# Peptides against a protein of PDB entry 7SFY: the designs that were tried, part 38

Target 1, 41 residues: chain A of PDB entry 7SFY
Amino acid sequence: ELFNLESRVEIEKSLTQMEDVLKALQMKLWEAESKLSFATC

## One batch from the design tools (peptide; made by RFdiffusion4, then SolubleMPNN)

Design b2_p17_1_s3
Fold by OpenDDE base, seed 5:
Structure b2_p17_1_s3 (fold): chain B 41 residues (1-41), chain C 41 residues (1-41), chain A 17 residues (1-17)
Amino acid sequence: as target 1 above (41 residues)
Amino acid sequence: as target 1 above (41 residues)
Amino acid sequence: DPLLKRVKELKSKLEAL
């Protein structure tokens, strides 16, 4: 099935926004991981 | 119509990529949680 | 539409993070 223009544009916009959030979360998680170290005794 | 079809294919591709990123983030979260579970002296 | 369904599911998973 094909999307109408409005639906397509809204989907593309949503995907872009979601991608931006995912990138931000990825960066935050990377920062958190970078601060973690293996426990040593 | 062609534009719509091409856009749909591109959206599906982007969605798949985002799903892969999400899975990677979930794996990273698991790794982080695993690191946090290490006993420290 | 299955694509819309996938978008909504991904959005929901994202919101769960």
Scores: peptide ipSAE 0.449, ipTM 0.758, DockQ to the pose 0.166
Fold by OpenDDE base, seed 1:
Structure b2_p17_1_s3 (fold): chain B 41 residues (1-41), chain C 41 residues (1-41), chain A 17 residues (1-17)
Amino acid sequence: as target 1 above (41 residues)
Amino acid sequence: as target 1 above (41 residues)
Amino acid sequence: DPLLKRVKELKSKLEAL
């Protein structure tokens, strides 16, 4: 089963957007974990 | 224009990689939340 | 299509975070 060009472009755009969000989440989690290491209690 | 096999395989690989990253992020989020739940102050 | 299904599922999981 194959997709037409329109479906392909839509999927590729969605994948790119999702990748960008995942990278942002990675950075946020790093920051959260870093802050935890500085906990005083 | 239709999807060719090479493009489909590449997208499937990208999806797999993103699924793996997502699982890792979910685990890290759980760990962070768990550590925060044990805060004493 | 299984590829479309995977895309939709992954997007849904991401949006749930």
Scores: peptide ipSAE 0.451, ipTM 0.758, DockQ to the pose 0.166
Fold by OpenDDE base, seed 3:
Structure b2_p17_1_s3 (fold): chain B 41 residues (1-41), chain C 41 residues (1-41), chain A 17 residues (1-17)
Amino acid sequence: as target 1 above (41 residues)
Amino acid sequence: as target 1 above (41 residues)
Amino acid sequence: DPLLKRVKELKSKLEAL
């Protein structure tokens, strides 16, 4: 069974949403890494 | 209307890019966590 | 469909973060 236009649009929408989440996670990780400090007992 | 090959290829490309980013994020998270040390003083 | 499967798998991985 082939995908119709509706299925394509749904997939594309999902991909866009996931891309936005990935970018947000990248930023959060960068912030976390910038704040890391080594324990130096 | 059928989901055409061109759109499918573009989506597959986007998926691959996001998969690569996800792998990179996982590696960065591993690195960050590896830099964390338990309080052992 | 393999493409839909990949989309679902990636979505699941993202949701796990």
Scores: peptide ipSAE 0.453, ipTM 0.755, DockQ to the pose 0.166
Fold by OpenDDE base, seed 2:
Structure b2_p17_1_s3 (fold): chain B 41 residues (1-41), chain C 41 residues (1-41), chain A 17 residues (1-17)
Amino acid sequence: as target 1 above (41 residues)
Amino acid sequence: as target 1 above (41 residues)
Amino acid sequence: DPLLKRVKELKSKLEAL
């Protein structure tokens, strides 16, 4: 099955949005890890 | 206009890369949560 | 379509985080 132009554009848009979400998650994880502290008692 | 093979292959490649990044992030999240659980004091 | 299925599945996984 072949996609038409509209389907391609929709997929490309979705992939771009997903990439942006992944970048945001990477930043959030970095922040969480950078603030992580261990018990020192 | 039809979605050509080259464009489809590039999208599949991008999708695979994002799937790999997602797996890596899930692993890092597990590590972070594990480190938090080790803080027992 | 397998590609559309993969896109939907990845999007679902992202939304679950």
Scores: peptide ipSAE 0.453, ipTM 0.756, DockQ to the pose 0.166

Design b2_p17_1_s4
Fold by OpenDDE base, seed 2:
Structure b2_p17_1_s4 (fold): chain B 41 residues (1-41), chain C 41 residues (1-41), chain A 17 residues (1-17)
Amino acid sequence: as target 1 above (41 residues)
Amino acid sequence: as target 1 above (41 residues)
Amino acid sequence: DPLLKRAQELKSKLDAL
């Protein structure tokens, strides 16, 4: 099936927003793993 | 403007990739945070 | 569009984190 420009734009906007959330998750993971590596016990 | 099969397939692949990355990050984050909570020191 | 719906659902899941 074909889809129009409006749908394409909305999908790409959603993808960009999802990428931002993934980056935030990566930062949270880095923080958690950093604290884990800092722990000596 | 209408977008063809190639453009649609590209978007589908992007969505699938993001779904996979999300799953991986959620698992790793859970593991890291769980290890932090399990630490007694 | 089913693809748009899928994208929006995935975004909603991400935003809920």
Scores: peptide ipSAE 0.429, ipTM 0.758, DockQ to the pose 0.098
Fold by OpenDDE base, seed 1:
Structure b2_p17_1_s4 (fold): chain B 41 residues (1-41), chain C 41 residues (1-41), chain A 17 residues (1-17)
Amino acid sequence: as target 1 above (41 residues)
Amino acid sequence: as target 1 above (41 residues)
Amino acid sequence: DPLLKRAQELKSKLDAL
């Protein structure tokens, strides 16, 4: 299996999608931390 | 071929970085969500 | 390609979250 242009393009597309998921996880973290600070009674 | 090699190295670095960020976010998210269940005072 | 495989596995892991 040799690295080729098609594989590079596919990997780069995957990287972009993974970045979007990571951003979504950061938002979930923000929500959890926000609720945690709010829940401090 | 050098271009392909450098592209592979860069992609591998990106993947490693994303894996590290994922682990960090998962740990922080677990901590926040766990504390949220505890924060019920 | 092993690099593509690694990327796809990481994506699958992320998509599951």
Scores: peptide ipSAE 0.424, ipTM 0.755, DockQ to the pose 0.099
Fold by OpenDDE base, seed 5:
Structure b2_p17_1_s4 (fold): chain B 41 residues (1-41), chain C 41 residues (1-41), chain A 17 residues (1-17)
Amino acid sequence: as target 1 above (41 residues)
Amino acid sequence: as target 1 above (41 residues)
Amino acid sequence: DPLLKRAQELKSKLDAL
């Protein structure tokens, strides 16, 4: 069984979106952890 | 270009794993933000 | 396969977290 070009393109788009979200979440996590370390009395 | 079933399944497994990690990161972010709010003096 | 390669690379990055 083969999957068509549209399915491939959709997967590629999903991979790109997930990569972008991952980067955003990593940045947010870094910021939160940075603030936590700074704010911890 | 078309992909065979084996490649598709492997990509789908990768996507699933990425989704799981994204959820884990979201949980970590929530925990970090929660701790930040608690730790803020 | 560039798509599979990319997926594997992303998977590796995610596994490293």
Scores: peptide ipSAE 0.384, ipTM 0.738, DockQ to the pose 0.076
Fold by OpenDDE base, seed 4:
Structure b2_p17_1_s4 (fold): chain B 41 residues (1-41), chain C 41 residues (1-41), chain A 17 residues (1-17)
Amino acid sequence: as target 1 above (41 residues)
Amino acid sequence: as target 1 above (41 residues)
Amino acid sequence: DPLLKRAQELKSKLDAL
């Protein structure tokens, strides 16, 4: 099956945006884990 | 312009990978935040 | 296109975070 250029371009734009959100999520996770490791009960 | 099956399959694999990473990150974030909230010292 | 739809749905899920 084939798909056209417009669809591919839109998908690639979406993929880039999703990658950026994933990076932000990774940073949030790092911050949470960092704070957790700082807890010393 | 048309793109062939190989290109489409590659994009599908990328989407699947990001979906899996997203789920994993969400779970890890939930675990970290839950443990952080449990820490009370 | 089902691939485009899937990409847009995943993007929407991420935007909701």
Scores: peptide ipSAE 0.422, ipTM 0.755, DockQ to the pose 0.098

Design b2_p17_3_s2
Fold by OpenDDE base, seed 3:
Structure b2_p17_3_s2 (fold): chain B 41 residues (1-41), chain C 41 residues (1-41), chain A 17 residues (1-17)
Amino acid sequence: as target 1 above (41 residues)
Amino acid sequence: as target 1 above (41 residues)
Amino acid sequence: RLEELKKQLWELQKKIE
């Protein structure tokens, strides 16, 4: 594929979307671990 | 859902998979930008 | 919610490939 402004913007959008999902997964893990830690105290 | 070892491992696997895809996207962007820079030189 | 995140990941993977 030809690299142009449109393809660059699309890749950057995909990166941002993945980062958002990654953050959401990390938050879910943190919440689960926090609840476990609290429950075992 | 109850947090247990299985759920923790599953979340961590998902995180790893997302990180791998994120790295792949970043590589694709880097390759595209590198090719553009080379072509414009 | 984890399953939905997995689906989003899969869709993103397909766009990259």
Scores: peptide ipSAE 0.085, ipTM 0.521, DockQ to the pose 0.058
Fold by OpenDDE base, seed 1:
Structure b2_p17_3_s2 (fold): chain B 41 residues (1-41), chain C 41 residues (1-41), chain A 17 residues (1-17)
Amino acid sequence: as target 1 above (41 residues)
Amino acid sequence: as target 1 above (41 residues)
Amino acid sequence: RLEELKKQLWELQKKIE
């Protein structure tokens, strides 16, 4: 692979996009778990 | 969404998969940048 | 929403891997 500014920008865009999806999944997990009822017994 | 053990496991699998891809991208970026020549001037 | 996130992950993996 020929590394240049264009390839660097593309990799950084992909990293940012993955971080955004990761954040969304983490938030969904938190929301789902926070809605669980505590044991009443 | 109905939260249960199945949905939790699926979210955690997706998170792990994304973290693995993120690591791979970060390694590729490091390898590409480490191969850049220093300016000779 | 989870299905869309899985789809986005798949599309990213296709571009990179």
Scores: peptide ipSAE 0.086, ipTM 0.519, DockQ to the pose 0.055
Fold by OpenDDE base, seed 4:
Structure b2_p17_3_s2 (fold): chain B 41 residues (1-41), chain C 41 residues (1-41), chain A 17 residues (1-17)
Amino acid sequence: as target 1 above (41 residues)
Amino acid sequence: as target 1 above (41 residues)
Amino acid sequence: RLEELKKQLWELQKKIE
């Protein structure tokens, strides 16, 4: 692999995108757990 | 959306997969930065 | 490898939609 500024920038973009999706997944998980606890109580 | 145990498990699996990919990207970023600093020093 | 990681991310994004 060639490691240069271009690859670094591309990786950082991907990291940021993944962090955003992780946050969205975490929110959905929280919603699912909240509704599940409500439904099973 | 229907939130149940199946949905929760699926979301948790996706979260884990994303965390693993994030770690892989972070390692690649570290490698890129290390090689770049070496090359530019 | 980076392209494969991006592909995996895209698939995960589709699952969350």
Scores: peptide ipSAE 0.087, ipTM 0.535, DockQ to the pose 0.059
Fold by OpenDDE base, seed 5:
Structure b2_p17_3_s2 (fold): chain B 41 residues (1-41), chain C 41 residues (1-41), chain A 17 residues (1-17)
Amino acid sequence: as target 1 above (41 residues)
Amino acid sequence: as target 1 above (41 residues)
Amino acid sequence: RLEELKKQLWELQKKIE
């Protein structure tokens, strides 16, 4: 469909949601790697 | 379960996939905004 | 948690398609 202000807002909301999920995954990876480093000491 | 090398690899694959989707979404937003700017000239 | 994140990613991918 034709891009309008509603479509832009919807895409921006989706982008924000993806960034939040990406950050959550990165934090989980960090926590897991931190535990691995600790356990191997 | 206990974090192991398999879990790390799986998370890294998911992160890469999310980053690729995020880039694709950002490009779609840019293309749409570019068309909007052109149409309003 | 990871499975829920994968689900959210899938839903977002469907919106992009």
Scores: peptide ipSAE 0.086, ipTM 0.520, DockQ to the pose 0.058

Design b2_p17_3_s4
Fold by OpenDDE base, seed 3:
Structure b2_p17_3_s4 (fold): chain B 41 residues (1-41), chain C 41 residues (1-41), chain A 17 residues (1-17)
Amino acid sequence: as target 1 above (41 residues)
Amino acid sequence: as target 1 above (41 residues)
Amino acid sequence: RVQQLKDKLWALQKKIE
């Protein structure tokens, strides 16, 4: 498979999407861990 | 800017590293959420 | 652009640590 402009654009799009997912998961992790810290038991 | 083998290798390396971090974060999230499910209160 | 992506990845990894 030839590495050209089209391939690069698709890969960079994937990297951006992965970064967004990573941030979303980080926020969810923070919420879950915060809930544990707020536990009353 | 040239799109050559070196650029492709660097991008693919970054993608792989992001996938590994994403998986690790997903595991931590699972662990945190599981702990909430195991709560006795 | 590749270097910028690597830098962002590094920063994200540090935030997770």
Scores: peptide ipSAE 0.106, ipTM 0.486, DockQ to the pose 0.050
Fold by OpenDDE base, seed 2:
Structure b2_p17_3_s4 (fold): chain B 41 residues (1-41), chain C 41 residues (1-41), chain A 17 residues (1-17)
Amino acid sequence: as target 1 above (41 residues)
Amino acid sequence: as target 1 above (41 residues)
Amino acid sequence: RVQQLKDKLWALQKKIE
């Protein structure tokens, strides 16, 4: 394996995909918080 | 879908897994930089 | 960029914790 342009592009693509997942998790967390009520009953 | 303990645990598990991948990517980046030479030839 | 993602992950973990 050699670090070249292809390797860098692949790593950056993976980082972008992970950022998208992070944003999705943030949205799920936000929506959960907005729909939560104080009462557990 | 309901936000409960199970949902929180699943999200935290996903976050941990993503952290592991981030660390792996950082290590790959570091090793690539350490093995790189100035010459492109 | 990787550090930014780590910071976001940390913030999310703290918010869920």
Scores: peptide ipSAE 0.117, ipTM 0.519, DockQ to the pose 0.344
Fold by OpenDDE base, seed 5:
Structure b2_p17_3_s4 (fold): chain B 41 residues (1-41), chain C 41 residues (1-41), chain A 17 residues (1-17)
Amino acid sequence: as target 1 above (41 residues)
Amino acid sequence: as target 1 above (41 residues)
Amino acid sequence: RVQQLKDKLWALQKKIE
């Protein structure tokens, strides 16, 4: 597969999207772990 | 900056690393959510 | 490979919505 401008743009968009998902997952994880402390009897 | 084979490899490695982090976060989230159910009084 | 990651990413995005 050739690595051209189009391929670069596609990959960089994917990286950006993954960063967004990572942040979202990190927040979800924080929320879950935070709630876990409150769920402790 | 020029985008060549080396740049592609670097970016693809980053994508792979991010995928690994996503999986790790998914597992951590699953663990937290799983434990949360058991922590319920 | 990139498309595979995009597919997984899309699936993950749906799960966290």
Scores: peptide ipSAE 0.105, ipTM 0.491, DockQ to the pose 0.055
Fold by OpenDDE base, seed 4:
Structure b2_p17_3_s4 (fold): chain B 41 residues (1-41), chain C 41 residues (1-41), chain A 17 residues (1-17)
Amino acid sequence: as target 1 above (41 residues)
Amino acid sequence: as target 1 above (41 residues)
Amino acid sequence: RVQQLKDKLWALQKKIE
């Protein structure tokens, strides 16, 4: 496998996409925990 | 949709898995760039 | 939808491999 500009760009794009998904998951977790914390007080 | 222990565990598991993939991608990028840097010196 | 996010992760993993 060659590492060229296209490969690098593709990897970086994938990294960015995964970071976005991670942020979405983190937000969902936070929202759920926030609601639970509020409801259980 | 209910947020219960199972839901939380599932989300946290997914987050962990994504973090592992991110690390793997970062390592691949680093390895490629390191080899390129070495080879182009 | 957590499953949709998991599916995206899966797709990304397959793209890496």
Scores: peptide ipSAE 0.113, ipTM 0.531, DockQ to the pose 0.058

Design b2_p17_4_s1
Fold by OpenDDE base, seed 4:
Structure b2_p17_4_s1 (fold): chain B 41 residues (1-41), chain C 41 residues (1-41), chain A 17 residues (1-17)
Amino acid sequence: as target 1 above (41 residues)
Amino acid sequence: as target 1 above (41 residues)
Amino acid sequence: RLQELKDKLWELQKKIE
């Protein structure tokens, strides 16, 4: 595909989407680690 | 900045870096979830 | 390459949901 304005917009949308997933994964990881703090066994 | 070859290479580097972070987060999440399976309390 | 990343991203989103 051509590296033009359309391609740039699509890449930036993908980057934003990946950032959203990164944030969600970070939150899930934090939640899981937090639950481990309640594990005393 | 211009949407040229230099910009494309930089964006692809950023995407690769984000993919590496996603993989690391997936592994960390899996490890945390695995440890929870050993939590019986 | 970008499509592969989109596919992986979509699969990850499904797991988070």
Scores: peptide ipSAE 0.098, ipTM 0.482, DockQ to the pose 0.057
Fold by OpenDDE base, seed 5:
Structure b2_p17_4_s1 (fold): chain B 41 residues (1-41), chain C 41 residues (1-41), chain A 17 residues (1-17)
Amino acid sequence: as target 1 above (41 residues)
Amino acid sequence: as target 1 above (41 residues)
Amino acid sequence: RLQELKDKLWELQKKIE
């Protein structure tokens, strides 16, 4: 399919969604590592 | 389940995978927009 | 939660293909 405004908007929405999920995973990793460091002290 | 080294490694692998997909999407968007700008000129 | 995130990633990957 040819690229058009609708396709661009769709891709941008997907990118934003992936960034949000990535941030959520990063936060989960931080929380887990924080608990690990705390528990080992 | 308690967080351990295995869990950390699993999360880190998932993060890396998501980052790779995000980069791929960004490249696709760039390529599409490049073609659009070219075609309109 | 991690599985939910993986599922969302999978759905997004399918849209990219």
Scores: peptide ipSAE 0.107, ipTM 0.529, DockQ to the pose 0.058
Fold by OpenDDE base, seed 3:
Structure b2_p17_4_s1 (fold): chain B 41 residues (1-41), chain C 41 residues (1-41), chain A 17 residues (1-17)
Amino acid sequence: as target 1 above (41 residues)
Amino acid sequence: as target 1 above (41 residues)
Amino acid sequence: RLQELKDKLWELQKKIE
């Protein structure tokens, strides 16, 4: 494929989406780890 | 920055790196969630 | 924008290590 303006824009959109997914995973991880800190016994 | 083959390679490397981080975070999340399934009491 | 993402990614990797 040619590396043109359209392909660059598409790739940069993908990077933005991945950033959003990373943030979501970080939040989920924090939530899970926070639960482990609870005294259950 | 220049819009050329070098910039494309750099962007694609960034995408790959983000995928690796996503996988690592997913694994960490799985590990944390798995610990919540342990009977501790 | 790309550099900002790289910087954030680097920080995230440091947290995972």
Scores: peptide ipSAE 0.101, ipTM 0.485, DockQ to the pose 0.055
Fold by OpenDDE base, seed 1:
Structure b2_p17_4_s1 (fold): chain B 41 residues (1-41), chain C 41 residues (1-41), chain A 17 residues (1-17)
Amino acid sequence: as target 1 above (41 residues)
Amino acid sequence: as target 1 above (41 residues)
Amino acid sequence: RLQELKDKLWELQKKIE
């Protein structure tokens, strides 16, 4: 790949998008686990 | 979403996959920037 | 929602590859 300002910006943009999706998945996991019912006597 | 073992495993699998891609992108960015030529006098 | 996240991940992977 030819590195220039455009390619750098595109990579950083992709990284940001992935971080946003990662945060969304982590929040969904937290919400799901926090609603888990525990068996009690 | 109905939370069960299957859904938890699927979310964790997706998180791991995203982390792997994120690492790959970060490495590509580092490699590209480390090859950048600097103007000198 | 989980499927949308998987789809976005797939699209990002295709751009990176």
Scores: peptide ipSAE 0.108, ipTM 0.527, DockQ to the pose 0.056

Design b2_p17_4_s2
Fold by OpenDDE base, seed 5:
Structure b2_p17_4_s2 (fold): chain B 41 residues (1-41), chain C 41 residues (1-41), chain A 17 residues (1-17)
Amino acid sequence: as target 1 above (41 residues)
Amino acid sequence: as target 1 above (41 residues)
Amino acid sequence: RLEKLKKELWELKKKIE
């Protein structure tokens, strides 16, 4: 595979998507930990 | 900005780092959700 | 942008360790 403009654009899209997934996972983790703290009986 | 081997290697290293963080977040999320399921009263 | 993202990922990784 050649590293050209097309490859660069595709990699940047992948980086953006991974950033979005990281943020979503961080939020889900926060929610789960918050619920665990609340779910004390 | 040049689309050369150096730029590609740097981006691929960043992608690998993001994948490692994603895996760690996924594992922590699984652990938190598992504990929440256990914390049922 | 990549350098900013690397910094954010580093900080995020430290929080989940």
Scores: peptide ipSAE 0.096, ipTM 0.476, DockQ to the pose 0.056; fails the geometry check
Fold by OpenDDE base, seed 2:
Structure b2_p17_4_s2 (fold): chain B 41 residues (1-41), chain C 41 residues (1-41), chain A 17 residues (1-17)
Amino acid sequence: as target 1 above (41 residues)
Amino acid sequence: as target 1 above (41 residues)
Amino acid sequence: RLEKLKKELWELKKKIE
């Protein structure tokens, strides 16, 4: 496929969405670990 | 759901997979932009 | 919803490989 402005914008949008998913997963991990630590300490 | 070792491992696996996808997208963007710059300069 | 987005982005990775 040809790389053009539309393709770049689509990739950048996908990167942003992936970063948001990563942040959400990291927050879920932190929340779960925090609750576990609270329960075990 | 109960947070245990299995849940943690599954979340960490998902994080790793998403990081790999993010890196692949970033590399693809860099390659495409590099080729475009080469063609336009 | 996050799992759906995860799958869509994984499929996008496969298309650009």
Scores: peptide ipSAE 0.107, ipTM 0.522, DockQ to the pose 0.054
Fold by OpenDDE base, seed 1:
Structure b2_p17_4_s2 (fold): chain B 41 residues (1-41), chain C 41 residues (1-41), chain A 17 residues (1-17)
Amino acid sequence: as target 1 above (41 residues)
Amino acid sequence: as target 1 above (41 residues)
Amino acid sequence: RLEKLKKELWELKKKIE
């Protein structure tokens, strides 16, 4: 693979996209876990 | 979405998959950038 | 949108592997 500005920009866009998915999944997990009822025994 | 053990496991699997791809992209970016020649002017 | 993005990332992972 020739490394040039275009390939760098494409990799950085992919990294940003994956970080956005990670954040979305982490938020969904937090929301789901925060809705769990504590045992009231 | 109902939060249960299955949904939690699926989210955690997705998070792990995204982290693996992030690491692969970061390594490719590092390899590509490390192969760049410095300007010899 | 999230499911579409997960599919695109899965395909990208396969290209990187």
Scores: peptide ipSAE 0.101, ipTM 0.517, DockQ to the pose 0.051
Fold by OpenDDE base, seed 4:
Structure b2_p17_4_s2 (fold): chain B 41 residues (1-41), chain C 41 residues (1-41), chain A 17 residues (1-17)
Amino acid sequence: as target 1 above (41 residues)
Amino acid sequence: as target 1 above (41 residues)
Amino acid sequence: RLEKLKKELWELKKKIE
């Protein structure tokens, strides 16, 4: 495929989306690990 | 910066790295959630 | 920007591993 302005814009959108997902996953992982630490059984 | 092969290759490498981290995060999240589900308390 | 993100993601990956 051609690497042009349209392709660049699409890649930047994908990068932003991945950043958002990474942040969400990081928070969820922290929450899950926190819950495990509070589990006494 | 101009759209050229060098810029494209660097962007693709960055995307691939982000995808690898996303997959690792997803796996760890799954593992943590699995441990929580295994906890009976 | 991309290099900064790559470094941050690398560090994040290392913390989670």
Scores: peptide ipSAE 0.100, ipTM 0.482, DockQ to the pose 0.058

